# Peptides against a protein of PDB entry 5HDT, part 15

Target 1, 163 residues: chain A of PDB entry 5HDT
Amino acid sequence: MVVKTFMDMDQDSEEEKELYLNLALHLASDFFLKHPDKDVRLLVACCLADIFRIYAPEAPYTSPDKLKDIFMFITRQLKGLEDTKSPQFNRYFYLLENIAWVKSYNICFELEDSNEIFTQLYRTLFSVINNGHNQKVHMHMVDLMSSIICEGDTVSQELLDTV
Target 2, 163 residues: chain A of PDB entry 5HDT as posed
Amino acid sequence: MVVKTFMDMDQDSEEEKELYLNLALHLASDFFLKHPDKDVRLLVACCLADIFRIYAPEAPHTSPDKLKDIFMFITRQLKGLEDTKSPQFNRYFYLLENIAWVKSYNICFELEDSNEIFTQLYRTLFSVINNGHNQKVHMHMVDLMSSIICEGDTVSQELLDTV

## One batch from the design tools (peptide; aimed at target 1 E110 E151)

Design b2_p14_2_s4 (made by RFdiffusion4, then SolubleMPNN; from b2_p14_2, 6 letters changed)
Fold by OpenDDE base, seed 4:
Structure b2_p14_2_s4 (fold): chain B 163 residues (1-163), chain A 14 residues (1-14)
Amino acid sequence: as target 1 above (163 residues)
Amino acid sequence: MEIKTFSRKQMLEA
């Protein structure tokens, strides 16, 4: 299974990273990002998160437009965190935990549309944050947002107005 | 060995 393959791969497995690079690139195609099945999109998002983890600090995606698409895609998936009783919640949790841990959104600082991406991320996170989430979920959400603020030194006024 | 992240500042601090 592709999902398990990337999930089990670590950052220093150079031969495997090279072997699965084309697969990683393929997973970012419109076929997967625009897949009609919500559960498939979630799995794709988790795979992409794992890909960022594996290849950190060098993402295999070189196209700024593709990177934007990926992060906007991942951001949309994070909306699934709103339903804590969903059978897929654990995968949403995994997604959140991963991107917070790896600080993958920090890639976006190199993109022209970083403000748009961060704005959508913060809007999404604050829209789904609720008291029903356990401490770990809250922690990862905070870590995700704070890592971006830390990297950028300050949050833009536009972002502040949005939040 | 700490995990590598995409934080540039983290790498500078390491």
Scores: peptide ipSAE 0.559, ipTM 0.878, DockQ to the pose 0.561
OpenDDE base, seeds 1, 2, 3, 5: peptide ipSAE 0.551, 0.552, 0.546, 0.550; ipTM 0.878, 0.879, 0.877, 0.878; seed 1 fails the geometry check

Design b2_p14_3 (made by RFdiffusion4)
Pose (drawn by RFdiffusion4):
Structure b2_p14_3 (pose): chain A 163 residues (1-163), chain P 14 residues (1-14)
Amino acid sequence: as target 2 above (163 residues)
Amino acid sequence: SGYSRISTKEYPLL
């Protein structure tokens, strides 16, 4: 249910944002990022993605250590894109579609460990892509990775090598 | 679409 309200919420709705702000900060808790249940991490990942969409360009989570945990957690969930036969696939697709449209990963440009995050993101996307994915999956991955290069400060040799 | 740079803000809490 929380996924639906965060999906349907708007950047304009200042009222609902101030209301659900505390929940948005809570969903990033370590209880969720490390929950052993696959279905829970997926739902939490979709919420954190819209939480970044709704509050842009000013995200609620300010702690860099915590901000790092989130985007590495999301990258681990993008591994679910590989199983195109799973009933949960369309939710992993929604997650990809969202962070691609919002360019949420660009928030990591200011983090000290940005290169590790972007490198692990690139490796993951190139390791999950297969003949089961339609062109929309390919398109969203390019949109996601293109923004990191075009709008980033630099490209390390390590990140360039993953391509 | 999206944002070239994203920052953080300390929002007032209820």

Design b2_p14_3_s1 (made by RFdiffusion4, then SolubleMPNN; from b2_p14_3 with R5K S7K E10D)
Fold by OpenDDE base, seed 4:
Structure b2_p14_3_s1 (fold): chain B 163 residues (1-163), chain A 14 residues (1-14)
Amino acid sequence: as target 1 above (163 residues)
Amino acid sequence: SGYSKIKTKDYPLL
C-alpha cells in the first residue's frame, strides 16, 4: 500500500526517495486532493505528510500554488479530529502528530498566501479541540500552533489576534 | 497508528 510505503520510508533512503518521487508528485494532483471519498482524502493527507517528512528539508513540490493547495487540503482533513470515536481517528492522530513533529507548515512562510493558510489552520484546530482529547492530542495541537507563532518572523498581527 | 519514523529533521524557517 502507498500509505505504508511512505510511512516506513527513511529520510536518508536516497534511492527510495528518488524511486517514489513521481508517485509523490502524482499524489498531490487534483485527482487525489479533490477525491470524493473522505477516507481516501485522509489517506492522501497522511501520505503527503509523510512525503514532507521524507523529503525534508526540500519538499518535492516546487509550485507555490500546489503547496498552498496541499496545505489547505491537509488543514481541511484535520477537521476529522473532532470525532474521537471514529474508527479513523488514529489516522487523524497520525496526521496531526506528523505535521507537528516535522513542522512541515514552515514551508508556508515563503508562500504569498501564508496568512490564509495559517489562519485556516488555527481556526480548524480551535474548532475541533476539546476536553475529550487526550493529552497527546492536545500537546500536538499546541505544538503545531505555537511553533508557527514562536518561530515565524513573518506572522502577521492579524493572525496573532486570531489566536 | 501514531507511529512514524520521523527523525529530528524539521523544515527550516523559510
Scores: peptide ipSAE 0.043, ipTM 0.701, DockQ to the pose 0.061
OpenDDE base, seeds 1, 2, 3, 5: peptide ipSAE 0.036, 0.042, 0.030, 0.032; ipTM 0.691, 0.708, 0.689, 0.684

Design b2_p14_3_s2 (made by RFdiffusion4, then SolubleMPNN; from b2_p14_3, 4 letters changed)
Fold by OpenDDE base, seed 5:
Structure b2_p14_3_s2 (fold): chain B 163 residues (1-163), chain A 14 residues (1-14)
Amino acid sequence: as target 1 above (163 residues)
Amino acid sequence: SGYSKITTKDYPLK
């Protein structure tokens, strides 16, 4: 299973990182990012989050356009956090926890469209935040947003107004 | 950048 492969891999496994590099690249293809199955898209997002974790500090995706597509894709998946009763909530939690911990969105500071990505992220998070979420979920959401604010040297006023 | 090689000390993934 592809999901298990990347989930179980650590940052120090250099041989495995090289072995699965092509798979990591294929997972970011339009075939997977635009997959019609919502559950498959969630699994893809989790894999991509793990790939960012494993390959830190150098993500294997070299195209700025591809990186933008990936982060916009991950952001869309975070909408699933709204339904705390969903059978897939634990996977959404995993996704949130991972990207908050790894600080993968900080890669976006090197992209020209960083403001668009961050704006969409903040809007999505504020859209799904509710009183049904436990303290851990809230903590990860805050960590994710604050990390971007703290590292950002040039954040648009529009984004600041959203926060 | 906060995106760096990290340890699982602070946020161990489930």
Scores: peptide ipSAE 0.326, ipTM 0.779, DockQ to the pose 0.118
OpenDDE base, seeds 1, 2, 3, 4: peptide ipSAE 0.320, 0.320, 0.321, 0.317; ipTM 0.774, 0.776, 0.779, 0.773; seed 4 fails the geometry check

Design b2_p14_3_s3 (made by RFdiffusion4, then SolubleMPNN; from b2_p14_3, 4 letters changed)
Fold by OpenDDE base, seed 4:
Structure b2_p14_3_s3 (fold): chain B 163 residues (1-163), chain A 14 residues (1-14)
Amino acid sequence: as target 1 above (163 residues)
Amino acid sequence: SGFSKIKTKDYPLL
């Protein structure tokens, strides 16, 4: 399974990283990013999160437009965190934990549309944050947002107003 | 300009 493959892969396994590079690139195609099934999109998002982890500090995606599409895509998936009773909540948690820990969104600082990406991320997170989330979920959400603020050199006023 | 601060250590996710 593709999801398990990337989930279990180590950052130091250079041969495996090279072997699955084409798959990583393919997973970022419109076919997957615009897949009609919500559960498939979540799995794709988790895979992409793992890809960012595995290939850190350099993502295999060379196109700024593609990177933007990916992070906007991941951001949209985070909406699923709002329903803590969903059978898929654990995967949403995995996605959140991963991107928060890896600080994947920090790649976006190199993008022209970074402010748009971060703004959408913050709006999304604040829209789903609720008291039904346990402490770990809240902590990851805060970590994700705080990392961007603390490590960002140019945080937009719009983003600051959102926080 | 921004610089990516992506962590390069593997993390045992829950």
Scores: peptide ipSAE 0.033, ipTM 0.694, DockQ to the pose 0.110
OpenDDE base, seeds 1, 2, 3, 5: peptide ipSAE 0.032, 0.031, 0.029, 0.029; ipTM 0.699, 0.692, 0.682, 0.667; seed 1 fails the geometry check

Design b2_p14_3_s4 (made by RFdiffusion4, then SolubleMPNN; from b2_p14_3, 4 letters changed)
Fold by OpenDDE base, seed 3:
Structure b2_p14_3_s4 (fold): chain B 163 residues (1-163), chain A 14 residues (1-14)
Amino acid sequence: as target 1 above (163 residues)
Amino acid sequence: GGYSKITTKDYPLL
């Protein structure tokens, strides 16, 4: 299973990372990013989050347009955090926990459209925050947002208005 | 930068 393969891999497995590089690139194709099944898209997002973790600090995706597509895709999946009673909530939590810990969104500072990506991320996070979320969910959301604010040189007024 | 190689995992896997 592809999901388990990337989930169990660590950052020091150099030979394994080389072996599965082509699979990592294939998972970022439009076929998976635009898959019609919502649960499949969530699994793809979790795999992509693990790929960023495993290959840090050098993500295998080199195209700025592809990186933008990936992070906009991950941002859209985070909307699933809104329903804490969903059977898939634990996987949405995993996605949030992973990207907050790895700080994968910090790759976006090298992109021309970083402000657009960060604005959409913040809008999404604030739209899904509700009283059903426990302290750990709130902690990961704060960690994710604060790392971007603290490490960024400039933040747009639109983003500041969102915070 | 925050995106870096990390030696310790601080969260459990599913």
Scores: peptide ipSAE 0.270, ipTM 0.784, DockQ to the pose 0.111
OpenDDE base, seeds 1, 2, 4, 5: peptide ipSAE 0.266, 0.256, 0.253, 0.258; ipTM 0.792, 0.783, 0.778, 0.774

Design b2_p14_4 (made by RFdiffusion4)
Pose (drawn by RFdiffusion4):
Structure b2_p14_4 (pose): chain A 163 residues (1-163), chain P 14 residues (1-14)
Amino acid sequence: as target 2 above (163 residues)
Amino acid sequence: MKRYEYHNWTKPHY
């Protein structure tokens, strides 16, 4: 249910944002990022993605250590894109579609471990893509990775090598 | 609508 309200919420709705702001900060808790249940991490990942959409360009989570945990957590969930036969696939697709449209990973440009994050993101996307994915999946991955290069400060040799 | 692009956000802090 929280996924639906965060999906339907708008950047304009200052009222609902101030109301659900405390929940948004809570969903990033370590209880969720490391929850052993696959279905819970997926739902939380979708919420954190819209939480970044709603509050842009000013995200609620300010701690860089915590901000790092979130984007690495999301990268681990993108592994779910590989199983196109799973009933949960369309939710992993929504996650990909969202961070691609929002360019949420660009928040990591200011983090000290940005290169590790972007490199692990690139390796993951190139390791999950298969013949089961339609061109929309390909398109979203390019949009996601293109923003990191075009709008980033630099491209390390390690990140360039993953391509 | 707004997006995260070109460092248009406040830097992360404690």

Design b2_p14_4_s1 (made by RFdiffusion4, then SolubleMPNN; from b2_p14_4, 9 letters changed)
Fold by OpenDDE base, seed 2:
Structure b2_p14_4_s1 (fold): chain B 163 residues (1-163), chain A 14 residues (1-14)
Amino acid sequence: as target 1 above (163 residues)
Amino acid sequence: MKVFKNKNYPKPSE
C-alpha cells in the first residue's frame, strides 16, 4: 500500500505531499535502510525514488548525512540490476528509470561527499552493465551517468578514472 | 538539472 501510495502520487499533490511527509521521513530511517530482507530494501528504494520525484526539486530530507545515506543505499540496491532473470528485475528497472528520468542524483551536488556518491554510483553501474540488458536499461544507465557529468562543474580524478 | 514533471512509470510485477 505504501509503495502504491507514493507511486501514484504526482508532483502537484500538495495536500498529499504534506500529509505523507512524516511517512516519507520514516522510510529513510535505519530500520528500513538496514532492513535484513533484500526485497524489502528494494521496495524502500523505490519509495524513496518516488519521494524524490514527488518533492522535487527539494527533498524532504534536510540532513546532508541522511541524504548521503539514502543515495548510498539506493546505489547499493542498483546492484540488483545485474541479474536480468531475477523475479525482482522489473522493480529494479522501475528504480533505475525513475532516478534516471528525474535526475535524482543531481541533488547530491549540494553535498560535501558528492564525489564519493558519484564514484560509487559509477562503479556500481559499470559492474552490473551486461549484454543481457535491453536497450532501455542501457539508455537509462547512460542517461543517469551523463546527467551527472553534464551538470557537474568539477569532477574528481577518481571519478574520471572510474568512467 | 533535475527534471520536474509528472510521469508514470511501468509498475513492476510482483
Scores: peptide ipSAE 0.040, ipTM 0.715, DockQ to the pose 0.064
OpenDDE base, seeds 1, 3, 4, 5: peptide ipSAE 0.039, 0.025, 0.044, 0.040; ipTM 0.706, 0.620, 0.715, 0.714; seeds 3, 4 fail the geometry check

Design b2_p14_4_s2 (made by RFdiffusion4, then SolubleMPNN; from b2_p14_4, 9 letters changed)
Fold by OpenDDE base, seed 2:
Structure b2_p14_4_s2 (fold): chain B 163 residues (1-163), chain A 14 residues (1-14)
Amino acid sequence: as target 1 above (163 residues)
Amino acid sequence: MKVFENRNYKPPSE
């Protein structure tokens, strides 16, 4: 129910955004980020991706530490893209497509640990990419990485060499 | 659709 609520919400729905703000904040709590169920974590990641989409170009999370935790969490969930035959693959695809389209990771440029986040993202994507992925998946992966490289004024060559 | 942008990006000076 919560997943569908955020999926169906528009960016210009100001009243709804205000109504569900507390829920959005609660979903970023350690309770959900460290939830023991893998499927629940995937759902949480999708909700968080939608929250970034809905509130773009701003985010309801004001703590740099919390933002880091969220993006490191989302990055870990992207590992699920490796199994194209999984029943949950479509949800992993949604997660990838969303964050690539919205350019959610670009908010990380304001974080002190941005290089760590981007490094983990690149490592994760390159670790899961395989010949079983269709062209759309590949395009989203490339778009996600290239947007960070192209728009990142502070992306160092060292980061690129680490990938 | 609104997207996130690099809020710290500064174009090179002319």
Scores: peptide ipSAE 0.091, ipTM 0.663, DockQ to the pose 0.246
OpenDDE base, seeds 1, 3, 4, 5: peptide ipSAE 0.045, 0.023, 0.025, 0.029; ipTM 0.752, 0.571, 0.618, 0.656

Design b2_p14_4_s3 (made by RFdiffusion4, then SolubleMPNN; from b2_p14_4, 8 letters changed)
Fold by OpenDDE base, seed 2:
Structure b2_p14_4_s3 (fold): chain B 163 residues (1-163), chain A 14 residues (1-14)
Amino acid sequence: as target 1 above (163 residues)
Amino acid sequence: MKVFENKNYKPPHD
């Protein structure tokens, strides 16, 4: 299974990273990012999160437009964190924990549309956060947002006002 | 630098 392949891969697995590079690139195609099945999109998001982890600090995606599409896509999937009782919640948790720990969104600082991406991320996180979330979920959400604020010298006032 | 040190939670697979 593709999901398990990237999930179990280490950052220093150079031979495997080279072997699965093309697969990583295909997972970022419109076919997967715009897949009609919500569960498939979640699996794709988890794979992409693992890809960012594995290839950190440099993503295998070289196109700024593609990177923007990916992070906007991941941001949209985070909406699934709202329902803590959903069957897929643990997979949404995995997605959140991964991107928070790796600080994957920090790649976006190199993008011209970084403020748009961060604004959407913050708006999404604040829209889904609720009292049903345990301490770990809250911690990861805070860590994710704080990392962007701390690293971003060019964070817009609009984003700051949103927070 | 982005470094992953601890394994993430891994939900069970179908």
Scores: peptide ipSAE 0.032, ipTM 0.665, DockQ to the pose 0.073
OpenDDE base, seeds 1, 3, 4, 5: peptide ipSAE 0.032, 0.031, 0.021, 0.031; ipTM 0.665, 0.631, 0.572, 0.671

Design b2_p14_4_s4 (made by RFdiffusion4, then SolubleMPNN; from b2_p14_4, 7 letters changed)
Fold by OpenDDE base, seed 5:
Structure b2_p14_4_s4 (fold): chain B 163 residues (1-163), chain A 14 residues (1-14)
Amino acid sequence: as target 1 above (163 residues)
Amino acid sequence: MKVFENHNYPKPSD
């Protein structure tokens, strides 16, 4: 129910955005980020991705520590892209497509630990990429990384060497 | 669709 609510919400739905703001904040709580069920964590990640989409260009999360936790959490979920035959692969694809299109990780440039977040993202993407991925998956991965590479002035040389 | 802005230098000012 919650997943579909945010999935179906538009960016210009101002009244709904205000109404569900508290719910968006609760979804970023440790209860959901540390949920023991892997499938639930994937759904939470998709909801968070949708929340970033809906509220773009202003994320509803203001705490730097909370934002770091969220992006580290999303990065961990991207490991699920490894198995293209998984029944949940399409949902992992949705997550990848969303965050690449919205450029959600650009929020991290305002964080002190941006380099750590980007390093983990790149390592994760390169660890899961394989020949089983179609061209669309590859394009989204490239788009996701390119949005960060374009910010080269704030990216460490070590991260640049990864490309 | 609205997306999050880039932060590469130079940045446009308000």
Scores: peptide ipSAE 0.333, ipTM 0.720, DockQ to the pose 0.276
OpenDDE base, seeds 1, 2, 3, 4: peptide ipSAE 0.310, 0.325, 0.304, 0.318; ipTM 0.703, 0.717, 0.731, 0.712; seed 4 fails the geometry check

Design b2_p14_5 (made by RFdiffusion4)
Pose (drawn by RFdiffusion4):
Structure b2_p14_5 (pose): chain A 163 residues (1-163), chain P 14 residues (1-14)
Amino acid sequence: as target 2 above (163 residues)
Amino acid sequence: SRSKESLQKTIDSR
């Protein structure tokens, strides 16, 4: 249910945002980012993605250490894109489609460990892509990775090598 | 910040 309301919410709805702001900060709790259930981490990942969409360009989570935990957590969930036969695939696709459209990962430019995050993101995307993915998956991955290069400060040799 | 400008550009393009 929380996934639906965060999916349907708008950046304009200041009322609903102030209301659900405390829940948005809570969903990033370590209880969720490390929950052993695969289905829970997926639902939480979709929420955190829209939470970044709704509150842009000013995200609610301000702690850099915590902000790092979230985007590494999201990268681990993008592993689910590989199984195109799973019933949960379209939800992993929604996650990919969202962070690609929103450019949520560009929040990491200011983090000290930005290179580790972007490098692990690139490796993951190149390791999950297969013949089961339609062109929309390819398109969203390019949109996601292109923004990091074009709008970033630099490109390390390590990140360039993953390409 | 750079990330804020990038996100704002994305919003304006919509």

Design b2_p14_5_s1 (made by RFdiffusion4, then SolubleMPNN; from b2_p14_5, 7 letters changed)
Fold by OpenDDE base, seed 5:
Structure b2_p14_5_s1 (fold): chain B 163 residues (1-163), chain A 14 residues (1-14)
Amino acid sequence: as target 1 above (163 residues)
Amino acid sequence: SRSEKVLQKVLDEK
């Protein structure tokens, strides 16, 4: 997989949205979210990120619990950014670039457990940030976190302590 | 998207 440019972040057509609906629902199943293969889970996360890009600012998932599971799942995959020398790093970069540019996590503001999701995201990002990351990686991380802070109505004390 | 196609390919190979 080649890292997509920002120009590739444009939303797909309505026809494509309809086409991907069944796939979107299937990819959010426990079969994929709990898949034993780490590479498969990373690919699933990238696909889910693409789904959010396509459907933004909406999502094809109607269950708040399912949305929470998805974003917690994506957050767990971001831990892979810690190893800049990994052969899979470019795919992790794609994941980060996509969700930062699209502001995918902003859908979580409507969830009851949004603070938990954001806290976990921030903790994960701060745990993997290192001097080995290039400026682009840092920029995407900052953009992702800043967007949540700026657009959130309230910020929990726990989140403030994390930042 | 490319991601979906890659995933399908990987799943088919496993």
Scores: peptide ipSAE 0.102, ipTM 0.778, DockQ to the pose 0.026
OpenDDE base, seeds 1, 2, 3, 4: peptide ipSAE 0.047, 0.046, 0.047, 0.049; ipTM 0.747, 0.734, 0.731, 0.737

Design b2_p14_5_s2 (made by RFdiffusion4, then SolubleMPNN; from b2_p14_5, 8 letters changed)
Fold by OpenDDE base, seed 1:
Structure b2_p14_5_s2 (fold): chain B 163 residues (1-163), chain A 14 residues (1-14)
Amino acid sequence: as target 1 above (163 residues)
Amino acid sequence: SKSEEVLKKVLESL
């Protein structure tokens, strides 16, 4: 796999969106979300992030429960950012860069359990952040968290306590 | 793994 930065990738055409629809739905299945291999799960997360990028500001997923599962899944993958020396770090960086730039989590505002999702995201980010991360990683983490706080009309006390 | 290769191809296509 060729590692590309988000800035080097353009959104797909409408025709490509239709092509990816079935794939998008398939990648969100329990088969992939609960795959036993962590590297496979990381790749799935990256693909899902790309799907959100392509379909932004919408998503091909209509089920609130499915959306919750996806974002909780992506959040769990972000734990891999803690090891900057991991062979898979570039893929974790790609995931972070993508979701921060696209503001993918902002679609969660439509979900009943948005506070739970955002709380878990913040807890995860603060748990993995360390001095080994370069400036770009820190900036993406800050951008991601700031965007959610800024666009949210109401923020739970639990989320505020996490920050 | 086979699954990994498939996902890599998908990622490259997106």
Scores: peptide ipSAE 0.041, ipTM 0.731, DockQ to the pose 0.029
OpenDDE base, seeds 2, 3, 4, 5: peptide ipSAE 0.031, 0.039, 0.029, 0.031; ipTM 0.696, 0.731, 0.663, 0.687

Design b2_p14_5_s3 (made by RFdiffusion4, then SolubleMPNN; from b2_p14_5, 6 letters changed)
Fold by OpenDDE base, seed 2:
Structure b2_p14_5_s3 (fold): chain B 163 residues (1-163), chain A 14 residues (1-14)
Amino acid sequence: as target 1 above (163 residues)
Amino acid sequence: SRSKKVLQKVLDEK
């Protein structure tokens, strides 16, 4: 499997963005989000992260409920970061690096359930952080969390309790 | 699986 770093990837043209629209919608379907294969779900998450990168700062998804489902899904995949020796760790790293750099979760501020999403994200990240992670992983995790705190005008007490 | 191959192909094209 080929693993590319986010920094080595270029954003797609507007023409290519249009071509990806149907794929983007399909990837967000229950078929993929609830796929029984863990590796498939990881790949789906990476693809979704790429979609958010390409369409940033917007998203091709118009439904707030769908956006919530997607980010809750991505958050669940981040649990895989806990095992640094896993053969799939590099793919999990890619996912983390991408969403941290793009600040993908920041679009969730427009969602009514943003606090739930962020709370779950923080809980997940804190649950997987361990001494096996290198400096880059730690940096991306901190960057991801700090970006949300800095962008938000208010932070719920529940979110603060997770920190 | 089929799904893995398809998704991996998409990722590789980026």
Scores: peptide ipSAE 0.049, ipTM 0.755, DockQ to the pose 0.029
OpenDDE base, seeds 1, 3, 4, 5: peptide ipSAE 0.039, 0.043, 0.040, 0.046; ipTM 0.728, 0.743, 0.734, 0.752; seed 4 fails the geometry check

Design b2_p14_5_s4 (made by RFdiffusion4, then SolubleMPNN; from b2_p14_5, 9 letters changed)
Fold by OpenDDE base, seed 3:
Structure b2_p14_5_s4 (fold): chain B 163 residues (1-163), chain A 14 residues (1-14)
Amino acid sequence: as target 1 above (163 residues)
Amino acid sequence: SKAEKVLQKVLESK
């Protein structure tokens, strides 16, 4: 797995990361992941993406089941990229840009259900891509999918058929 | 922290 170098301005200090640990754990609770408001769920996803950016290459979540829930949750939020005219599109773009640059999904290689997570991600991206998306959106989608393919030792036939 | 600011907005919106 490729080790990404981050600028000092892109990450909090070690002391600050420790301070935010309780907030990070609270954000991943079922209360937020299953919140009935779509806009709240989007904000939660963006905050989770920022947490992964700050703690990279590690994560404050140690439970494999919790990590799976988080990434399946983030994947579901990416469906909002479909409507480019939505008032919330800029936040969906931020979510995509962040997880693509950080390579947040690469932590999923340590999970038993990594193939399921990646398959759902690819299906979602190809489901929402349309002619209204500009070159930057396409670039981030390609970067996200390419990073997973390059880092993976093996991929299922189902995933290959999706690409 | 950006993460903290977003979390605060989430809490205020519920």
Scores: peptide ipSAE 0.036, ipTM 0.725, DockQ to the pose 0.027
OpenDDE base, seeds 1, 2, 4, 5: peptide ipSAE 0.031, 0.035, 0.032, 0.033; ipTM 0.696, 0.719, 0.697, 0.694

Design b2_p14_6 (made by RFdiffusion4)
Pose (drawn by RFdiffusion4):
Formats: sequence, C-alpha cells, structure tokens
Structure b2_p14_6 (pose): chain A 163 residues (1-163), chain P 14 residues (1-14)
Amino acid sequence: as target 2 above (163 residues)
Amino acid sequence: PVREPTEEGVELFN
C-alpha cells in the first residue's frame, strides 16, 4: 500500500509530503535496508526511489553516512533485474525506471565515497544485463549512467574501466 | 542540487 501512495504522490502535494515525511525518514531505517526478506527490501527500495522523486531537489535524508547506506542498498536490489522470469521482475524494472528518470544517484556526487558507489553501480548493471532485457532496460541503464558522467565532477580510471 | 552537463563530460561520455 505505501508503495502505491508514494508512487502516485506528486512533488506539488506539500500537504501529503509533510504528512508522510516521518514515514519516509523511517523507511530508510537499518531494519529495512538489512531485512532478510527479499520481498521487503524490494518494496522499501521502490519507496526510497519515489521518496527521492517527490522531495527533489531537496531530499529528506541529510546524514551522509545514512545517505550512503541507501544508495548502496539500492544497488544491491538492482541485482534482481537479472531474473526476467521472476514474477517480481516488473517491480525491479520500476525501480530501475525510477532512479533513471529522477537521476537520484546524482545526490552521491557530494559524498566522500562517491566513486565506490558509482563503480559498484556500473559493475552491477553490466553484470545483470542479458538477452532477456528489452531496449527499455538498456535505455534506462544508459540514462542512469550517462548522468553520472556528464553531470559529475570527474571520472576515475576505475569507473572508466568498468565500461 | 541540480547540475547541468559539462561539455567535457558530454565529450567523454560520447
């Protein structure tokens, strides 16, 4: 249910945002980012993605240590894109489609561990892509990775090598 | 904050 309301919410709805702001901060809790259930981490990942969409360009989570935990957590969930036969695939696709459209990862430019995050993101995307993915998956991955290069300060040799 | 693509970044990406 919370996924649907966060999916349907708008950046304009200041009323609903102030209301659900406390829940948005809570969904980033370590209880969820490390929940052993695969289905829960997926749902939480979709919420955190829209939470970044709704509150842009000013995200609610301000702690850099915590902000790091979230985007590494999201990268681990993108591993689910590999199984195109799973019933949960379209939800992993929604996650990819969302962070690609919103350019949520660009928040990491200011984090000290930005290179580790972007490098692990690139490796994951190149390791999950297979013949089961349509061109929309390819397109979203390029949109996601292109923004990090074009709008970033720099490109390390390590990140360039993952390409 | 929102950032605009730099020319060097665009060239490197291409």

